# Peptides against a protein of PDB entry 7BDX, part 192

Target 1, 212 residues: chain A of PDB entry 7BDX
Amino acid sequence: EMGAAACTLLWGVSSSEEVVKAILGGDKALKFFSITGQTMESFVKSLDGDVQELDSDESQFVFALAGIVTNVAAIACGREFLVNSSRVLLDTILQLLGDLKPGQCTKLKVLMLMSLYNVSINLKGLKYISESPGFIPLLWWLLSDPDAEVCLHVLRLVQSVVLEPEVFSKSASEFRSSLPLQRILAMSKSRNPRLQTAAQELLEDLRTLEHN

## One batch from the design tools (peptide; made by RFdiffusion4, then SolubleMPNN)

Design b2_p20_6_s4 (from b2_p20_6, 11 letters changed)
Fold by OpenDDE base, seed 5:
Structure b2_p20_6_s4 (fold): chain B 212 residues (1-212), chain C 212 residues (1-212), chain A 20 residues (1-20)
Amino acid sequence: as target 1 above (212 residues)
Amino acid sequence: as target 1 above (212 residues)
Amino acid sequence: SKMDELFEQLLKKQDEQYAE
């Protein structure tokens, strides 16, 4: 309980750039983010395949951790810190996104995807995550999720790759050969307006790349 | 481990007034400070009489909690919050200071005394803590500690009482009858310059009150 | 223009902060 409450407060205040800088300016940041990855991994491993997100202190704790990572990644110095000094955490997030089944731990997936998206704002971050083994298959795995918010954040991450020529060129063959076009087309017809827009924009970006 | 790390970061960033305001502006503050008191109490109760402070995650966690309370109390709105909405926490801190033996949990004592001193900056806070049952005996109990930093912060808290006529008048008879003058005189001759100064200043303040 | 397209692309990469 106390840990969850403390992490939740830390999450809330980490919405400030100044707080992120303060977190990173201390000598505790490396340890914190190292343990964060381990804690998230332990939580995911404790979940049975049939167990969905529980409304528990443990869940709230892990959500707060993922939220902190997201907020750190929202700041330029935070992105640099993660990519330079906490790569293992990024690797862990990528791994956990692969370990979670469709519909499992939906809120955590969304938060982790948001963190990866924020990391992808920088070319260095985008390069790092996109060069991770199994990255493209992971995107398609995640896009099979029944949750619209999960799919939305996957599409945003896919768009980050597609819109960066230096990154996209490295994966273009794999991307084109495995692209779940029918799934994206289905999303472009979704009743969820955010998902619909993201899918439409991605389809337009893909068309532009095919014609060039 | 993770809880201690998170609390330690929250402690570090709580040195900012803006962060304290952010903590208090949320809907989680009441819960956090409620659980804080319970956690600190549980920790102190888990200590055997012969067990000193351990270099443990649990100790670090509780130190961080006490540090957060101290930093919150350093800000005017934080003091108002504690005295208006978290009185049970203040009562718990006073109780725990009484429960700890001389030389036991020295760092925690110092942090808790610092929080009470910060609360005492406001007349409302000073009134609240000084009107607590057994407050004057508690000061003398704490002043028996062999640790110079504990004694220093006790003397500072005593000075806060002595320098406020409205508060001191309520306790003047008890204070005068039980004052460990010989102990304070011994501290005024200490080799610790901070303790020496605090004891000398208090003795001067007391002399002024005797002549008026 | 290419500049407008680039600007639109940059706007798609917005920083996200998650408040509770």
Scores: peptide ipSAE 0.017, ipTM 0.731, DockQ to the pose 0.039
Fold by OpenDDE base, seed 2:
Structure b2_p20_6_s4 (fold): chain B 212 residues (1-212), chain C 212 residues (1-212), chain A 20 residues (1-20)
Amino acid sequence: as target 1 above (212 residues)
Amino acid sequence: as target 1 above (212 residues)
Amino acid sequence: SKMDELFEQLLKKQDEQYAE
């Protein structure tokens, strides 16, 4: 209980850039983010055996950790830190996104995808995650999720890849060959306006790339 | 491990007034400080049976919690919050200071005494803690500690009482009858310059009150 | 213009997300 409460408060205050700088300026940051990855991994592994109550202290703790990572990644120096010094955490997030089934841990998926999107704002971050083994198959796996919010954040991450010529050129063949076009087209007709817009924008960006 | 790491980071960033305001502006503050008291109490109760390693994750966690309380109490709005909405935590700190033996948990005692001193900066806070059952005996119990830093912070808290006429007048008879004058006089001759100064200042303040 | 589209795309890429 106490750990979850403390972590939740840390998550809340980490929305401030100054707090993120303070976290990263300390000698404890590396250890903290290392343990964060381990904790998130342990949580996801525990889901195979026990019906974790969605509102458990453990769930809240892991959500807060994912939220902290997201808020750190929202700041330029935070992105630099994650990409330079916490690559194992990024690898863990990618792995966990692969280990979770469609419809499983939706809130955690959203937070993890938000963190990866924020990391992708930096070219170095985008290169790192997009060059990760199985990255493109992972995106399609995640895009198969029945949840509109998960799909929205996947589409945004895909857009980050598409809009970066240096990154897209390296994976363009695999990307084009595996693109779930019918799924994205279906999303462009969604009743969810955010999902609809994101799918439409991605389709427009893809069309622009085919004609150039 | 993870909880202690998160709490330690929260402690570090709570040195900022803006972070304290952010913590207190959220709906989670009350629950957090309630659980904080419970956690500190559980830790102190566990010391009776097991030799807690001073550098354990549990010890670090509790020290971080006490540090957070101290930092909150350093801010005017934080003092108001503690005195208005977290009195149980203040009661717990007073209780724990009584439950700990001389020389036991010195670092925790120092942090708790610092938090109480910070609360005592506010007249309402000083009234609350000084009107607590057994407060004066507790001060003398704590002043019997062999640690110079514990004694220093006790002397400062005693000085806060002495320098507030409205508070001192209510307890002046009990205070005068139980005053460990020989102990304070011995501290005024300490090789520790901070302890020496604090004891001298308190003796001067007491002399001023006897002549008025 | 192609440049305006590129600028809009760059602006979209800088859309930082905060988790509250």
Scores: peptide ipSAE 0.035, ipTM 0.727, DockQ to the pose 0.062
Fold by OpenDDE base, seed 3:
Structure b2_p20_6_s4 (fold): chain B 212 residues (1-212), chain C 212 residues (1-212), chain A 20 residues (1-20)
Amino acid sequence: as target 1 above (212 residues)
Amino acid sequence: as target 1 above (212 residues)
Amino acid sequence: SKMDELFEQLLKKQDEQYAE
């Protein structure tokens, strides 16, 4: 309980750039983010056995951790820190996104995807995550999620790849051959306006790349 | 481990006034500080039985909590919050300071005393803590501590009482009758310059009050 | 313009997400 409360407060205040700088300026940051990944992994591994209520203190704690990572990644120095000093955490997030089944832990998936998107703002971050083994299959796995918010954030991450020629060129063949076009087209007809727009924009971006 | 790490980071960033405002501006603040008191109490109650290593994650967690309270009390809105909305926490701190034996949990005592001192900057806070049952005996109990830092912070808190006539007048008789003058005089001869100065200043303040 | 497209692309990449 107390740990979850403290972590939730830390999450809330981490929306400030100055707080993120303060977190990262401390000698404890490396250890914190190392344990963060381990804690998130432990939680996800526990889900297959115990019907841990999504509303548990443990769930809230992990959500707060993912939120902190997202907020750290929201600023330039935070992205630099994650890409340079917390690669294991990024690898963990990618792994956990693969380990979670469609419809499982939607909120956590959204937060993790938001963190990856923020990391992808940095070219070095985008390169790192996109060159991760199984990255393209992971995107399509995640895009199979029934949740519109998960799919939205996947599409945004896909867009980050597509909009960076240096990154896209490395995986263009795999990307094109495995692209779930029918799924994206279905999303472009979604009643969710945000999902609809994101899918439409991605389809336009992809069409532009085929003509070049 | 992770809880202690998160709480320690929250402690670190709570040194910022803006972070304290952000903590207090959230709807979670009341719950957090309620649980904080309970957690600190639980820890102190556990000390009589288990030789919990002072360097344990639990100890670090509680130190961070006490540090957060201190940092909150360091600013005007934080003091107002504590005095208006977290009186139970203040009562808990006072109780825990009484429950701890001389030389026991020195670091925690220092942090708790620092928090009370910060609260005492506000007249309403000073009134609240000084009107607490057993406050004067508690000060003398704490002043028996062999640790110079504990004694220093006790002397500072005593000074806050002495320098406020409206507060001092209410307990002046008890204060004068129970004052450990020989102990304070001994501290005024301490090799610790900070303790020496604080004891000298308090003795001067007390002499001034006897002549008025 | 290519510059506007680049700006839009840059703006899309700079849409930093805060989790609350």
Scores: peptide ipSAE 0.026, ipTM 0.732, DockQ to the pose 0.065; fails the geometry check
Fold by OpenDDE base, seed 1:
Structure b2_p20_6_s4 (fold): chain B 212 residues (1-212), chain C 212 residues (1-212), chain A 20 residues (1-20)
Amino acid sequence: as target 1 above (212 residues)
Amino acid sequence: as target 1 above (212 residues)
Amino acid sequence: SKMDELFEQLLKKQDEQYAE
């Protein structure tokens, strides 16, 4: 209980850039983010296919941890820190996104995808994530999720790859051969306006790349 | 481990006034400070006279909690919050300071005394604390501690009472009858410069009040 | 225009997300 409450407060205040700088300026940041990855991994392993009790203190604690990572990745110095000093955490997030079943731990998936998207704002971060083994298959696996918010954040991450010619050119062959075009087309007809727009924009970007 | 790390980071960033405002501006502050008091109480009860493992994750967690309370009390809105909305926490801190043996949990005592001192900067806070049952006996009990830092922070809290005529007048009879003058005189000869100065200043203030 | 595409790309890249 107390740990979850403290971590939730830290998550809330980490929306401030100055707080993120204060977290990273101390000598405790490396240890914190190392234990963060381990804690998230332990939680996902403990789910063993059971229905997540979304309101459990354990779940809330892990959500707060993922939220902190997201907020750290939202600023330039935070992205630099994660990509330079906490690569194991990024690898853990990618692994956990693969380990979770479709529809499982939706809120956690969203937060983890948001963190990866924020990291992808940095070209070095985008390169690192996109060069991870199984990255493209992972995107398509995640895009099979029944949840619209999960799919939205996957599409946003896909768009970050598509919008960077240096990154996309390296993956273009695999991307073109495995692209779930029919799934994305279905999402472009979604009743969810955010998902609809993201899918439409991605389809436009992809069409532009096929003509070049 | 993770809880202690998160709480330690929250403690570190709570040195910022803006972070304290962010903590208090949310809907989670009341719950957090409620659980804080309970957690600190549970820890003190678990010590059962054993030598505190100062380096334990449990100890570090409680130190961080006490540090957060101290930092919240360091600013005007934080003092207002504690005195208006978290009085149970103040009562808990007073109780725990009484329950701890001389020389036991020195670092925790110092942090708790610092929090009470910060609260005492607000006249409403000083009134509330000083009107607590057994407050004056508690000060003398704490002043029997062998640790110079504990004694220093007790003397500072005593001085906050002495410097407020409205508060001191209500307690003056009890204060004069129970004052450990010989102990304070001994502290005025301490090799610790901070303790020496605090004891000398208090003795000067007390002499001034006896002549009026 | 190429400039409009660049601005859109820059705007999309700057869509930093904070979570609460």
Scores: peptide ipSAE 0.018, ipTM 0.729, DockQ to the pose 0.064; fails the geometry check

Design b2_p20_7_s1 (from b2_p20_7, 9 letters changed)
Fold by OpenDDE base, seed 1:
Structure b2_p20_7_s1 (fold): chain B 212 residues (1-212), chain C 212 residues (1-212), chain A 20 residues (1-20)
Amino acid sequence: as target 1 above (212 residues)
Amino acid sequence: as target 1 above (212 residues)
Amino acid sequence: LFDELFEKTEKAAEEARERA
């Protein structure tokens, strides 16, 4: 209980750039983010057996951890830190997104995807994430999720790849051969306006790339 | 482990006024400080049986909690919050200071005393603390501690009482009748310069009050 | 339970691209 409460407060205040700088300026940051990855991994592994109540202290704790990572990644120095000093955490997030079943831990998936998107604002971060083994198959796996918010954040991450020619060119063949076009077209007709817009924009970007 | 790490980071960033405002501006502050008191109490009660290693994750966690309370109390709005909305926590801190034996949990005692001192900057806080049952005996109990830093922070709290006529007048009879004058005189000869100065200043303040 | 924190985090993530 107390750990979850403390972590939730830390998540809330980490929305500030000055707080992110304070977290990273200390000698405890590396250890914190290392243990964060381990804790998130342990949580996801525990889900295979017990219907953990989504409202459990453990769930809240892990959500807060993912939120902290996301808020850190929203800041330039935070992205630099994660990509340079906490790559194992990024690898863990990618792995966990693959380990989770469709519809499982939706809110956690969204936060993890948001963190990856924020990291992808840094070209070095985008390169690192996109060059991770199985990244393209992972994106399509995640797009099979029934949750509109999960799909939205996957589409945003796909846009980050497509809009960077240096990154896209390396995976263009695999991307084109495995693109779930019919799924994206279905999303462009979604009643969710954010998802609809994101899917339409991505389809426009893809059409532009086919003509070049 | 992870809880202690998160709490330690929260302690570190709580040195900022803006972070304190952010903590208190949320809907989770009341719950957090309530659980804080319970957690600290549980820790102190557990010490009666096991030689808990001072360097345990549990000890670090409780130190961080006490540090957060201290940092919150260092800010005007934080003092107002604690005195108005978290009085049970203040009562718990007073109780725990009484439950701890001389020389036991020195660092925790110091943090708790610092938090009470910071609260005492607010006249309403000073009134509340000083009117707590057994407050004067508690001060003298704590002055029996062999640790110079504990004694220093007790003397600072005594000064806060003595320098406020409205507060001192209510307890003046009990204060004068139970004052450990010989102990304070001994502290005025301490090799610790901070303790020596605090004891000398208090003795001067007391002499001034006897002549009025 | 944490919807407000989530919304704040989402907003910050949306703004992060504009600040870069």
Scores: peptide ipSAE 0.221, ipTM 0.830, DockQ to the pose 0.358
Fold by OpenDDE base, seed 2:
Structure b2_p20_7_s1 (fold): chain B 212 residues (1-212), chain C 212 residues (1-212), chain A 20 residues (1-20)
Amino acid sequence: as target 1 above (212 residues)
Amino acid sequence: as target 1 above (212 residues)
Amino acid sequence: LFDELFEKTEKAAEEARERA
């Protein structure tokens, strides 16, 4: 209980750039983010098919951790820190996104995807994530999720890849060969306006790249 | 481990006024400070004569909580919040200071005393604390501590009482009758310069009040 | 509680791209 409450407060205040700088300026940031990854991993492993209720203190604690990572990644120095000093955490997030089944821990998936998206704002971060083993298969695995918000944030991450020539060129063949075009086209017709827009924009970006 | 790390980061960033405002501006502050008191109480009760090593994750967690309370009380709006909305926490701190033996949990005592001192900067806070049952006996109990830092922070809290006529007048009889004058005089000769100065200043303040 | 923090986090993520 207390840990979840403290972590939730830390999540809330980490929306401030000054707080992110304060977190990172301390000697404790490395240890904190290392343990964060371990804690998130332990949580996901503990699910063993039992849907832990979203409202459990443990779930809230892990959500707050994912939120903190996302907020840190929203800041330039935070992205640099994650990419330079906490790569294992990024690897853990990628692994956990692969370990979760479609429809499982939807909110956590969204937060983790948001964190990866924020990391992808930095070219070095995008390169690191995109060069991770199984990254492209992971995107398609996640895009098969029945949840519209999960799919939305996957599409945003995919867009970050296609909009960066240096990254897209390295994976273009694999990307094109495995692209779930029918799935993205279906999303472009979604009743969810955010998902619809994201899918349409991605399709436009992909078309632009095919004509070049 | 993770909880202690998160709470320690929150402690560090709570030194900022903006962070304190952010903590208090959220809907979670009440619950957080309520659980804070319970957690601190549970820790002190668990000591049952076994000196939990100062370096335990649990000890660090409780230190961080006490540090957060102190930092919140350092800010005007934080003092107002504690005095208006978290009185039970203040009661808990007073209780725990009474429950701890001389020489027991010295660092925690110092942090708790610092929090009470900061609360005492607000006249409403000082009134609330000073009107607490057993407050004056508690001051003398704490002043018997062999630790110079504990005694220093007790003397500072005592000084806050004597410098406020509205508060001192209500307790002047009890205060004068129970004042451990010989102990304070001994502290005015301490080799610890901070303790020496604090004791001398308090003795001067007391003399000024006797001539009026 | 989650929803408010989530929304703030999402907004910050959107703003982060606009600033980069």
Scores: peptide ipSAE 0.221, ipTM 0.830, DockQ to the pose 0.357; fails the geometry check
Fold by OpenDDE base, seed 5:
Structure b2_p20_7_s1 (fold): chain B 212 residues (1-212), chain C 212 residues (1-212), chain A 20 residues (1-20)
Amino acid sequence: as target 1 above (212 residues)
Amino acid sequence: as target 1 above (212 residues)
Amino acid sequence: LFDELFEKTEKAAEEARERA
């Protein structure tokens, strides 16, 4: 309980750029983000057993951790820190997104995807995550999720890749050969307006790349 | 480990007034400070058994919690919050300071005393803590500590009481009758310059009150 | 609690793209 409350407060205040700078300016940042990855991994590994209720203190704690990472990645110095000094955490997030089954831990997936998207705002971050082994298959795995929010944030991350020529050129062959076009087309007809728009925009971006 | 790391970061960032305002502006502040008191109490109760090493993750966690309370109390809105909405926490801190033996949990005592001193900056806070049952005996109990930092922060809190006529008048009889004058005189001759100065200043303040 | 913090985090992520 207390840990979850503290992490929740830290998550809330980490929305401030000055707080992110304060977190990173301390000598404890590296250790904190290292342990964060380990804690998230331990939580995901525990899910194969007893369905810990999504509303547990442990779940809330892990959500707060993922939220902190996301908020740190929303700031330029935070992105730089993550890509330079916390690559293992990024690798862990990618791994955990692959380990989670469709429909499993929806909220955590969304936060992790948001964190990766924020990292992808920097070219260095986008390069790092996109060059990770199995990244493209991971995107399609995640896009198979029944949850519209998971799919939305996957599409945003896919768009981040597609819109960067230097990154997209390296993966273009694999991307084109494995693209779940029918799934994206189905999403473009979704009743969820955010998902519908994101899918439509991605389809337009992809069409533009095929004609060029 | 993770909880201690999160609390340590929250402690560090809580040195900012804006962060304190952000903590208090949320709907979770009440719950957080309630659980904080409970957690500190549980820790102190656990000390009667196995000497949990002072450097344990649990100790660090509790130190961070006490540090957060201290930093919150350093800000006007934080003091107002504590005195209006977290009185149980203040009561818990007073209780725990009484439960801890001389030489036991020195660092925690110092942080708790610092928090009470910060609360005492407000007349309302000073009134609240000074009107707590056994407050004056508690001051003398704490002043028996062999640690110079504990004694220093006790003397600062005593000075806060003495310098406020409205508060001191209510306790003056008990204060005068129980004052460990020889102990304070010994502290005024301490090799610790901070303790020496604090004891000397308090003796001067007390002399002024006897002549008026 | 989660929903409010989540929404704030989502909004901040959207704003982060606009600032980059």
Scores: peptide ipSAE 0.222, ipTM 0.830, DockQ to the pose 0.358
Fold by OpenDDE base, seed 4:
Structure b2_p20_7_s1 (fold): chain B 212 residues (1-212), chain C 212 residues (1-212), chain A 20 residues (1-20)
Amino acid sequence: as target 1 above (212 residues)
Amino acid sequence: as target 1 above (212 residues)
Amino acid sequence: LFDELFEKTEKAAEEARERA
């Protein structure tokens, strides 16, 4: 309980840029984010057996950790830190997103996707994530999720790739050959306005790339 | 490990007033500080048996919690919060300071004393602490500590009482009758300059009160 | 329990793109 409470408070205050700078300015940041990845991994691995109650202290703790990573990645210096010094954490997030089944741990999955999206704001971050083995299949795997928020954040991440010619050119062939176009088209007709908009924008971006 | 790391980061960032405001502005602050007291109490109670390695994750976690309380109490709104909404935590800190033997858990004891001192900056906080049952005997118990930092923070807290006529008047008789004058005089001759100064200042303050 | 924090985090992520 206490750990989850402390971590939740840290998540809340990490919404501030100054707090992110303070977190990163200390010698403890590296250790913290290394343990973060390990803790998240341990949690996801534990899900196959005991129905860890989604409302458990452990779940809340891991959600808060993912929230902290997201908030750190929202800041330029935070992105730099993650991409330069915490690549293992990014790899862990990518792995965990692959290990989770569609509909499983939706809230955590959304937070992890948000963190990756925030990292993708930086070209170096986008390059790192997009060059990860199995990244494109992972995107399509995640896009099969029944949750609209998961799908929304997947589409946003896909959009970050598509909008960066240097990144897209490396994966263009695989991207075109495996693109779940019918799924994205279905999302463009979603009743969820955010998902609808994201899918429409991505389809427009993709059309623009076909003409160039 | 992860809990201690998160709590340590929260401690570090709580040195900022804005972070303290953010911690307190959330609906989670009450729960956090209630659990804080319980966690600290549980830790101190566990010391009688197993030599919990002072460098354990648990010890570090409790130190970070005490540090957070100290930093919160350093801010005006934090003092108000603690005195209005977290009195049980203050009572717990007072109790734990009494339960710890001289020379035991020095670092934790210093942090707890610092938190009480910071609370004592507010008249309402000072009144609350000083009106706690056994407060004066507790001060003298703590002043028997072999650690100079413990003694320093005890003297500072005593000074806060002595400098407030409204508070001192209520305890003046007990204070005068039980004052370990020889101990304070010995501290005024300490090789530790901070302890020496604090003891000298307190002796001057006490002399001033005898003349009035 | 985390909806407010989540919403704040989401909003901050949206704003982060606008600042970049």
Scores: peptide ipSAE 0.226, ipTM 0.831, DockQ to the pose 0.358

